Peptides against a protein of PDB entry 8YR4. Designs and how they scored, part 62

Target 1, 309 residues: chain A of PDB entry 8YR4
Amino acid sequence: PRGSPALQLVVLICLGLMGLERALNVLVPIFYRNIVNLLTEKAPWNSLAWTVTSYVFLKFLQGGGTGSTGFVSNLRTFLWIRVQQFTSRRVELLIFSHLHELSLRWHLGRRTGEVLRIADRGTSSVTGLLSYLVFNVIPTLADIIIGIIYFSMFFNAWFGLIVFLCMSLYLTLTIVVTEWRTKFRRAMNTQENATRARAVDSLLNFETVKYYNAESYEVERYREAIIKYQGLEWKSSASLVLLNQTQNLVIGLGLLAGSLLCAYFVTEQKLQVGDYVLFGTYIIQLYMPLNWFGTYYRMIQTNFIDMEN

## One batch from the design tools (peptide; made by RFdiffusion4, then SolubleMPNN)

Design b2_p13_7_s1 (from b2_p13_7, 4 letters changed)
Fold by OpenDDE base, seed 3:
Structure b2_p13_7_s1 (fold): chain B 309 residues (1-309), chain A 13 residues (1-13)
Amino acid sequence: as target 1 above (309 residues)
Amino acid sequence: SAPPPDPLPPPLP
């Protein structure tokens, strides 16, 4: 945001909070490990209580309960509202200025409602794309890289390799299956629009339909369009289930391989029981945002296509 | 633009 030093400071604070989220994603599993080790060693209550209290505080900052946003993420989202509004307004004004620079012939050939729809789509697509890239995609990729480095340095290199292979396979399959699925989704959306257009056309021409007593024919034609839509919707939904199951299988295999390796190293007294719990906790933390990666990838692709049109 | 259909909540891990 060039022009407001206050908004530049807010962006820097948001970037700092994003860095803090990355640190919390490493620290929370470490503190949970330490609790398990202290419980195993039958450590004194004062040390245990301090570590548990610190863990709960860090977990409150991180969030990561099913559907619960952490305090740091909420604070980032709150501070980002002003930056988003500034960016949206700037894009809207740029689009609006560009629309006024367009030829009178371009405006006369288009309905005002269509022009507004193009402007709103353009603004939403740009703002959405930037938000998904900066706040979801980049942080998720950063957490994976940090995870690989952490496991490679503090565990055995084999753990870093398992996480690398698992996450690389997960991302690759997510992209490939999402691209394959996009075909079914496009077909579904096209048929939805066609079905809606038929319903609107039939309802606008209701006098003609009444005049010819063609109500039963229009209803049957609409039913056939719905059945065709539902066949495409089923393919879209089934392809989503297949994506989710593929993702779950890849993470399950990574978790299995890494958990077995952890258990083996614990039996060999090279790792502590808490390190087994750390690995499982950390992999689950990486998995939660990755479930949305296919959605983010699809939204990014849609927003790019909407910007080119 | 229809809001992107709510991503089916990622299957609960």
Scores: peptide ipSAE 0.021, ipTM 0.644, DockQ to the pose 0.449
Fold by OpenDDE base, seed 4:
Structure b2_p13_7_s1 (fold): chain B 309 residues (1-309), chain A 13 residues (1-13)
Amino acid sequence: as target 1 above (309 residues)
Amino acid sequence: SAPPPDPLPPPLP
């Protein structure tokens, strides 16, 4: 943001907090590993208590699950509100100025409510896109890369390969299925708008419909539009279930392969019991934001299309 | 109105 050094500092702090989240995503599994190893070795209580306390503190900073509940993530989200508001206002003013530069013919052909709706969609699209790219997509990709590097350096290269193949397949299938699903979603949204427009038009012309006793005809026409909408909604929902199931299968296969390999190396005394737990914990941790990746990809794709139109 | 975010797949437990 050009013009406010305070907001630039907030952006830098948010980027620093994002870096801290990435570090926590590595450290939390490591500390959990260490607890399991210390418990297995029957280590002295003092060492165990310090490691557990440190783990709980790191877990409080990281949060459990989708990363949105951690102290660091909440602090980042809180600080970002001001940056988002500044960006939103700037985009809104740019859109508004551009709308005023558009020809009188363009304004005369459109209802003022439609123009405002286009402006609001444009503003929300740009701000949403930037937020999803910076805070969800890029961090998730970074965590995957960090995970591959970590497992390749501190485990056997086979673990890094399993994570790489699993995540690459997951991302590829997520993109392909999301692009396929986007067609159904667009068709659904178009039919929803058409169904709503018909209902509004019929209700605005209520006196005319009543005068001609055409109520049954309008109801039947609305019913046909609803049935057509529901057919498209079903395809959209079924395609989402298919996406989720495909994602679950890929992660399940990756978790199975890696867990079996970990278990094998633990039996050969090449890895410790904590390493098995670390692998499972880390894969599940990578999986949590990846569940949303299809949604983020779709939002990014829709936001790009909404910026081009 | 921003289209409601598609029901996010429930976070797997």
Scores: peptide ipSAE 0.022, ipTM 0.630, DockQ to the pose 0.470
Fold by OpenDDE base, seed 2:
Structure b2_p13_7_s1 (fold): chain B 309 residues (1-309), chain A 13 residues (1-13)
Amino acid sequence: as target 1 above (309 residues)
Amino acid sequence: SAPPPDPLPPPLP
């Protein structure tokens, strides 16, 4: 943010916290591995208790396991409120200034409520898109890359390849199926708007409907519109289930392949039992943010379309 | 108000 050194410092702190989240995403599985290895070796209680306490503290900082946001993420979100408000206000003022520069003919042709709605949509689309890119999409991609590097360096190169193929296939199928699903969603939204418009028109013409005793006819037309909507809603919902099941299948296959390979290497004494647990926990940890990736992709796509109009 | 993002069903626990 130009003009406020305090807000620039807050942005730098937020970027530092994002880096810390990436480090925690590697450290938490490592500490969990170490606990499993120490338990297997029947290590002294003092060493075990210290490692468990350290793990729980790191897990509190990370969050994610119980659906709770971690302390670091919450602190970042809290600090970012002022930056978001500054950015929103700047976009609102730019849109407002631009609206005042428009010709009198443009203002006379539009209702004030429509102009304000355009301004609010424009501001929300820009600020929303930026937030999803910076805080959800980029960190998720970074975590995948860090995961591939970690498994390639500290495990066998085959583990890095499995994670790479699994995550690449997951992302590709998520995009392709989400784009395919967008057709059903658009059709559903169009039919919803048409059904609402018919209900509003029928209610605005209530006196005419009463005069012609056409109430039963309007109710039947509305019922037909609802049935048509529900047919499109079912297609949209079924396509979502198909997306989620496809995602689950890809992760399941990656987890199966990697877990079998890890179990084999543990049997050959090339890896420890804790390394098997690390692989499973790390893959599940990567999966949690990826479930939302289709939603983020759709929201980004919608916000781009809304900015072009 | 932006329509609430259709919640992806919460990941099954």
Scores: peptide ipSAE 0.023, ipTM 0.635, DockQ to the pose 0.470; fails the geometry check
Fold by OpenDDE base, seed 1:
Structure b2_p13_7_s1 (fold): chain B 309 residues (1-309), chain A 13 residues (1-13)
Amino acid sequence: as target 1 above (309 residues)
Amino acid sequence: SAPPPDPLPPPLP
């Protein structure tokens, strides 16, 4: 971004965080291999516990790879909000100033395309909702129940309890934080629609604006509306980062507790090294679809509200 | 298009 040294520094920090993510993608598998080797060699508990704790910490920083947000990815996304907003505002103001010069051809093509897109979003939302419920939400809940039963029967009641508490806390916090953030999203969408309507009305009256040489005044009013929108957008995006970080923390604590307990039972020769690998793999598999649960809940809630209106 | 899932940053338009 030309003109703001602060935003240039934020871009450099975000590039550095992307480099750190690449390093974590190599280190996490190495530490996991080292745990498996230490378990096979029957290494002392102190060395094993430190290596497991270090692995879980690195996994917390990385996240689950595909679709999961680790701490480093959340921090990058949070810092990037201001860079995105600066770029969007600059592009919107350039388009708006250029549209005051090109006004007549723009009005006819956009009305038909927007009405069609709103209608297509309405119909696709209902059919998409049913598909997400049947093919994603129900299977994910079934996999959690199957996981609790499996760990309770084949490992120990303590493993089933850890998975139950972790998943129950995860789901509860996901719902509560998603309901809280829905207020910010509604306020953002209302202000977006108002800002768009104001831009369209200003462009429809372009002859009057040109007659009074009021182009600079209309651009300034549009800039103020964008700044108000971006204040609400920042709250929405920051609340999403908070949700993802809360989810990552809950899974990280569950993975830590379960991995330490599993490692302890392997040192006591009650479990095999293969059982440690199974536990870690299974928890990661459960976590992957759960990252989308907040999205599914929001879609359900939005469609119910749109049906009541 | 389904709304982008929450954990993914919305695709840059």
Scores: peptide ipSAE 0.026, ipTM 0.642, DockQ to the pose 0.192; fails the geometry check

Design b2_p13_7_s2 (from b2_p13_7 with P1A D3E P8L)
Fold by OpenDDE base, seed 4:
Structure b2_p13_7_s2 (fold): chain B 309 residues (1-309), chain A 13 residues (1-13)
Amino acid sequence: as target 1 above (309 residues)
Amino acid sequence: APEPPDPLPPPLP
């Protein structure tokens, strides 16, 4: 945002809050570990009560499973509204000015409603792209890297390797299956639009259809279009289930391998019971944003394609 | 996740 020092400060504050979220993502599992260890050691109530109170406060700042409900996330979201509005308005004005520079032949060949729809799509695509990259994709990748580093330094290097292999496989499969699935989704959306257009055209020509007693024919054509749509919808939905199940399996295998290794090291007295709980908590915490990664990846791809058109 | 069928409006960034 060139020209608004206030919005630049808000961007810096939002980046600082994103850094704080990354710190909270490490600290919350650590404090939970410490509670479990203090409970195991039968520590004095004062130490336990302070650690529990600190944990609950950090958990309030971090929020629950999706990360979107935490105080820090909500504050970031609130502050970013003005930055998003500024960016959206800037993009909208750039698109609008570009549309005015286009040839009269381009405008005469298109309906005004189509031109407006292209402008709205372009604005939404750019703003969506930036928001998903900065607030969802980059933080998720950062949390994975921080996790690998943390487990490699404070646990045995084998834990860092398990997390690395699990997350690398998860991301790779998510990308590959999402790209494959995107073809089915595009086909579904194209058929949905075609089915809707046929229904609208039939209803706009209602008098003509009635005059020729062609109602049964139009209904049958609409039924065929719906059946074709539902066949594509089923492929889209089934491919989503396959993605989700593949993701769940990879995380499940990573959680199994790491949990067994933690349990083994706890039995050898190399790790504490709290470290077992930390590993499980941290992996599940990484899973929550990763569960949406396929959606973010697809949206980023769609937004890039919508910017090229 | 179930991909939100409609993109949930980006959680208000």
Scores: peptide ipSAE 0.025, ipTM 0.617, DockQ to the pose 0.103; fails the geometry check
Fold by OpenDDE base, seed 1:
Structure b2_p13_7_s2 (fold): chain B 309 residues (1-309), chain A 13 residues (1-13)
Amino acid sequence: as target 1 above (309 residues)
Amino acid sequence: APEPPDPLPPPLP
């Protein structure tokens, strides 16, 4: 944000808080590991109580991922409100100035309410896209990379390889299945718009329909359009279930392979029981934001197409 | 309306 040093400072603070979230994603599993190891060693109550209290405090700062935002995420979201408002206003003014530069012929063909709706969609699309990229996509990719590095350095290269292969397969299948689903969703949206247009046209011609007693015929045409829409909606919804199940299977296989390997290393006394719990906890933490990755990818694609039109 | 975010698959239990 050029022109306000206060908003630049807020952006820097928000970036610092994002870095803190990444640190918490590593520290929370480590402290949970330490609790399990202290319990296994029958450590004195004072050491255990301090470690548990520290873990709960770190977990309060981190939150539960999707659905429960931690204190750090809430503070970031709160501080970002002013930056988002500044960005939104800047995009809105750019769209508005561009609309004033457009030819009189473009304006004569469109109602003022339609022009405002295009401006609002454009502003929401750009601001939404930026927010999803910066706050969801980039952090998720960073957490995966940090996870691969952490497991490769502190466990064994095999654990880093399992996480790498699992996450690479997950991302690849998510993209491929989401692109496949996009065809069904586009077909659904086009049929929804056509069904809506038929309903509007029938209602605008109500007097003519009543004069010819054609009410039953218009209802039948509308029913046929609904049945066609529902057939496309079913394909869209079924393809979503298939995506979710595919994602669940990939994570399940990664968790199985890594958990079996970790259990084996614990039996060989190369790792502690806490390290088994750390691996499972860390994979679950990576999985939580990845569930939304298909949605973010779809939103990004839709928003790019809506900006080109 | 932005399409509702795809419902999160229920977290693995």
Scores: peptide ipSAE 0.027, ipTM 0.683, DockQ to the pose 0.729
Fold by OpenDDE base, seed 3:
Structure b2_p13_7_s2 (fold): chain B 309 residues (1-309), chain A 13 residues (1-13)
Amino acid sequence: as target 1 above (309 residues)
Amino acid sequence: APEPPDPLPPPLP
């Protein structure tokens, strides 16, 4: 936002809040570890109460790791509304100006409602894409990298390797299965539009249908279109279940391998009981935003294709 | 409507 120093400051504050969210994602598991260790050591109530209070405060700021319900995330979202509105308005004005620079022949060949729909889709696609990239994709990738570094430095290098392999496999399978699923989704959306168009055309021509007593024939054609749609919808939904199950299996295997290794190191007195809880808590925190990664990837791809058209 | 976000895989039990 080059035109408003206030909006530039808000962007910097939002970036600072995003950095704070990353720090909270590391600190919350650490404080939870410390609580478990203090409980195990039967530490004095004053130390325990302070650590628990600090943990609850950090957890309030974090909002359970989904990045949507925490105080910091809510504050970031609130501050970003003005930046999003400015960006949306700027994109909308650029599209509108470009539409006015287009030839009269281009405008005469298109319905005004179609032009408005193109402008609205273009604005929504750009603003949506930027929001998903900046607030969901980049932070999730950053949390993974921070996690790998943290486990490699403070745990044995084997933990960093497990997290790296698990997250790399998760991301790769998420992309591959999402690309495969996108074919079924496109087919479903095309058939939905065709089914809707047939229903609208039949209803607009109801006088002609009634004149020819063709009501039963139009109902049967609509039924066939619905059955075809439902067959594609089922493939889309089944492919989503397969994606989710694949993601669960990868995270489950990573959690199993890392938890077994951590339990082994605790039995060898190289790690504390709290470190076992830290690992499990941190992996679950990484998993929460990753569940949406396939959705974000698909939305980004769709918005990119919609911008090229 | 933005397509419903892919339902969160059920939280690992």
Scores: peptide ipSAE 0.027, ipTM 0.694, DockQ to the pose 0.771; fails the geometry check
Fold by OpenDDE base, seed 2:
Structure b2_p13_7_s2 (fold): chain B 309 residues (1-309), chain A 13 residues (1-13)
Amino acid sequence: as target 1 above (309 residues)
Amino acid sequence: APEPPDPLPPPLP
């Protein structure tokens, strides 16, 4: 944000908090591993209690277990409110200034309520796109890369390869299936708009419908439009279930392959029982934000298309 | 209307 050193400092603090979230995503599984190893070794209570207390504190900072956002993420979101408001206001003022520079012929051809809706959509699309990229997409990709590096350095190179292949396949299938699903969503939205338009036109022509006693005919036409909509809605919903199930199968296969390999290395005494628990915990932790990746990808695409129009 | 967010996949149990 140019012109406010206070908002620039807030941006730097938010970036620092994002870095801390990445560190917590590595530390939490490590501390959980250490608890399992200390329990297995029957370590003294003082060491165990300190490690458990430290783990719970780190888990409170991270969040994620109960669907609750962590303290660090909440603090980042709170501090970012002023930056978001500054960005939104700047975009809104730029759009408003540009609308005032447009020709009188452009304004005479459009209803004032349509112009305001274009301005609001433009502002929401730009600010939404930036927020999804910076706070959801980039951190998720960073966590995957950090995970691959961690498993490649501290485990056998085969674990890094399994995580790489699993996450690459997950992301690729998520994109491909989401692009395929977008066709069904567009068809559904088009039919929803057509069904809504028919209902509005029938209600605006209420006197004419009453004059001709055509109420039963309009209700039957509306029912046919609803049935057609529900057929498209079913395709959209079924395609979402297929996406979610495909994602679940890819993660399940990665978890199976890595867990079997980890169990094998534990039987050979090359890894500890805690390392098995770490692998499972880390994969599940990577999976949680990835469930939203298809939604973020679609929202980014929609916002990009809405900015070009 | 903003497209309703895709319903969250049910949290894994």
Scores: peptide ipSAE 0.025, ipTM 0.645, DockQ to the pose 0.601

Design b2_p13_7_s3 (from b2_p13_7 with P1S D3E P8L)
Fold by OpenDDE base, seed 3:
Structure b2_p13_7_s3 (fold): chain B 309 residues (1-309), chain A 13 residues (1-13)
Amino acid sequence: as target 1 above (309 residues)
Amino acid sequence: SPEPPDPLPPPLP
């Protein structure tokens, strides 16, 4: 936002809060590890109480690792409202100005409601795309990279390799299955629009349908359209279950391999019991935002296609 | 309406 130094400061604060969220995603598992180690060592109550209090405070700031319910995320979202409104208004004014520069022939060929719908879609698509990229995709990729670095430096390099292979396979399969699934979703949406259009046309022509006593015929055509829609909806839903199951299997295999390796190193006294808990907690924290990655990827692709049209 | 987010895969148990 070039025109407002206040909004530039808010953007910098939001970026700082995003960096703090990344730090919290590392610190929360570390403090939970420390609690488990202190409990195992039967440490004095004072040290345990301070570590637990610090953990609960950090967990309050983090909000459970989904990045949606924590104090830092809520503060970021609150501060970002003004930036989003400024960006939306700027995009809307640019689209509106561009629409006024278009030829009279372009305006005469289109209904006013269609022009408004194009403007609203364009503004929503740009604002949505930027929000998903900046607040969901980039942070998730950053957390994965930070995780790989953390496990490679503070654990054995094998843990960093397991996380790298697991997350790379997860992302690749998520993209491939999401692209495959997008075909079924597009077919479903096209059939939904066609079914809705038939219902509207039948209801608008209701007098003609009554005149020809064609009510049973229109109901049967509508039923056939619904059955065709439900067949496409089933394919979309079944493809989603397949995506979710594939994601679950990849994370399950990564968690299994890493947990077994961690348990082995704990038995060899190279790692502590708290390190096992840290690994499991950290992998689950990485997994929570990754569940939505296919959705974000699809939304970004849809918004890009909607901007090119 | 933004398409509902794909339902979260059930959390790993």
Scores: peptide ipSAE 0.023, ipTM 0.676, DockQ to the pose 0.832
Fold by OpenDDE base, seed 2:
Structure b2_p13_7_s3 (fold): chain B 309 residues (1-309), chain A 13 residues (1-13)
Amino acid sequence: as target 1 above (309 residues)
Amino acid sequence: SPEPPDPLPPPLP
């Protein structure tokens, strides 16, 4: 944000908090591993109690257990409100000034309410796109890279390869299936809009419908439009289930391969029991934000298309 | 209207 040193400081603090979230994503599984190892070794209560208390505190900062956002993420979101408002206002004023510079012929050809709706959509699309990229997509990709590096350095290179292959396949299939689903969703939305327009036109012309006693005919045409919509809605919903199941299978295969390899290395005394628990916990932790990746990808694509129009 | 977010897949148990 140019012109406000206070908002620039808030941006730097938010970036620092994002870095802290990445550190917590590594530390929480490590502390959980340490608890399992201390329990297995029957360690003294004082060491165990300190490690458990530290883990619970780190988990409170991280969040993610019950779908609740962590304290660090909430603090970041709270501080970012003023930055978002500044950015939104700046984009809105740029669009508004540009609309005033457009030719009188352009304004005379459009309804004022349509122009305002275009301005609001443009502002929301730009600000939404930036927020999804910076706060959801980039952090998720960073967590995957950090995970691959961690498993490659502190485990065997085979674990880093399993995580790399699993996450690469997950992301690739998520993109490909989401692009395929987008066709069904667009068809559904087009038919929904057509069905809604027909209902509005029928209701606006209610006097004509009454005059011709055509109420039963309009109801039957509306029913046919609903059945056609529901056929497209079913395809959209079924394609979402297919996406979710494909994602679940990829994560399940990665978890199976890595868990079997962990169990084997624990039997050979090369890894501790806590390292088996760490692997499972870390993979599940990486999976939680990835469930939204298809949604973020679609929102990004929609916002890009809305900016070009 | 912002397209409703895809419903979260039910959390794996």
Scores: peptide ipSAE 0.023, ipTM 0.649, DockQ to the pose 0.703
Fold by OpenDDE base, seed 5:
Structure b2_p13_7_s3 (fold): chain B 309 residues (1-309), chain A 13 residues (1-13)
Amino acid sequence: as target 1 above (309 residues)
Amino acid sequence: SPEPPDPLPPPLP
């Protein structure tokens, strides 16, 4: 944010909090591992109680599985409100200024309500795009990289490779299936708009419809349009289920391969029981934001298309 | 309507 040192400081604090979230994502599984190991070893209550208390405190800071409900995430979201408002206002003023620079012929050809709707869409698309990139996409990619590094350094290189292959395949399939699904979504939205237009036209011509006693005919046409819409909606929804199931299978295979390998190394006394729990916990933790990756990708694509139009 | 974000946020563990 140019011109406000206070907002620049808030941005730096938010970036620091994002770094802290990444550290918590590594520390929480480590402390959970330590609890499991201490329980297995029948360690003294004092050591166990301190480790459990520390874990619960770290888990409070991190939040639940999505990370979105943790104290650190909530604090970041709270501090970011002013930055978002500043950015939104700046984009809105830039769009408004640009609209005033457009030719009189462009304005005469459009309704004022359409122009405002274009401006609002443009503002929301830019601010949404930035928010999704900075707060969802980049952190998720960072957590994957951190995970690969962590498992490669503290476990065996094979664990890092499994995570790398699993996440690379997951991301690739998510992109490919989301791009394929976007065709069905566009067809659905086009049919929704056409169905809505027919309903509006029928309601605007209500007197004429009533005069000809054509109410049953208009209802039947609307029913046919709804059935056609529902056929496209089903394809969109079924394609989403296919995406989610494909994602679940990839994660399941990665979890299976890594868990079997971990169990094997525990039986060979190369790893502890807590390390098995750590691996499973960390993979599940990576899966939580990745489930949304298809949504983020779609939103990014939509926002880019809306900026080009 | 912004399509609801695809996957439901995974249930809170």
Scores: peptide ipSAE 0.022, ipTM 0.646, DockQ to the pose 0.477
Fold by OpenDDE base, seed 4:
Structure b2_p13_7_s3 (fold): chain B 309 residues (1-309), chain A 13 residues (1-13)
Amino acid sequence: as target 1 above (309 residues)
Amino acid sequence: SPEPPDPLPPPLP
């Protein structure tokens, strides 16, 4: 944001908080590992109590599974409201000024409500794109990279390879299936809008429909439109289930391979029991934001297409 | 309106 040093400082603070979230994603599993190891070793209560208290505090900062409920995430979201409002207003004014520069022929060919809808969609698309890229996509990719580095340095290189292969396969399948699914979703939304438009047009022409006793005909046409919509909705929903199941399978295979390898190294006394718990906890933490990755990818694609139109 | 996010797959247990 050029011209407001206060908003620039808020952006820097938000970036700092994002860095802190990445650190917490590593520290929380480490502290949980340490608790398990201290419990296994029957360590003194004072050491255990301090480690547990520190873990609970870090977990409060990190939040639950989606990360969205953590204190750091909430503080970031709160501070970002002003930046988002500034960006939205700037984009809205740029779109509005551009609309005023367009030819009179363009305005006369379009309804005012359509022009406003284009402006609102354009503003929402740009602000949404930036928010999803900065707060969801980039952090998720960073957490994966940090995870690979962490497991490669502190575990055996085989763990880093398993995480790399699992995450690469997960991301690739998520993208490919999401792109395939996007066709069904677009068809569904188009048919929903067409079905709604038919219902509105029939109701606006209620007197004419009554005059011709055409109620049964209009109801049957509406029924056919609903059946067509439901056929597209089923394809969209079934494709989502297929995506989720594919993701779950990749996760399950990665967790299985890594957990078996970790258990093996624990039996060989190369790793501790806490390291097994760390691996499982860390992998689950990586998968939580990845569940939304297909949604973020679709939103990014939609927002890019809406900006090109 | 931003299309509602797809429902989260249930958290793995």
Scores: peptide ipSAE 0.022, ipTM 0.653, DockQ to the pose 0.754

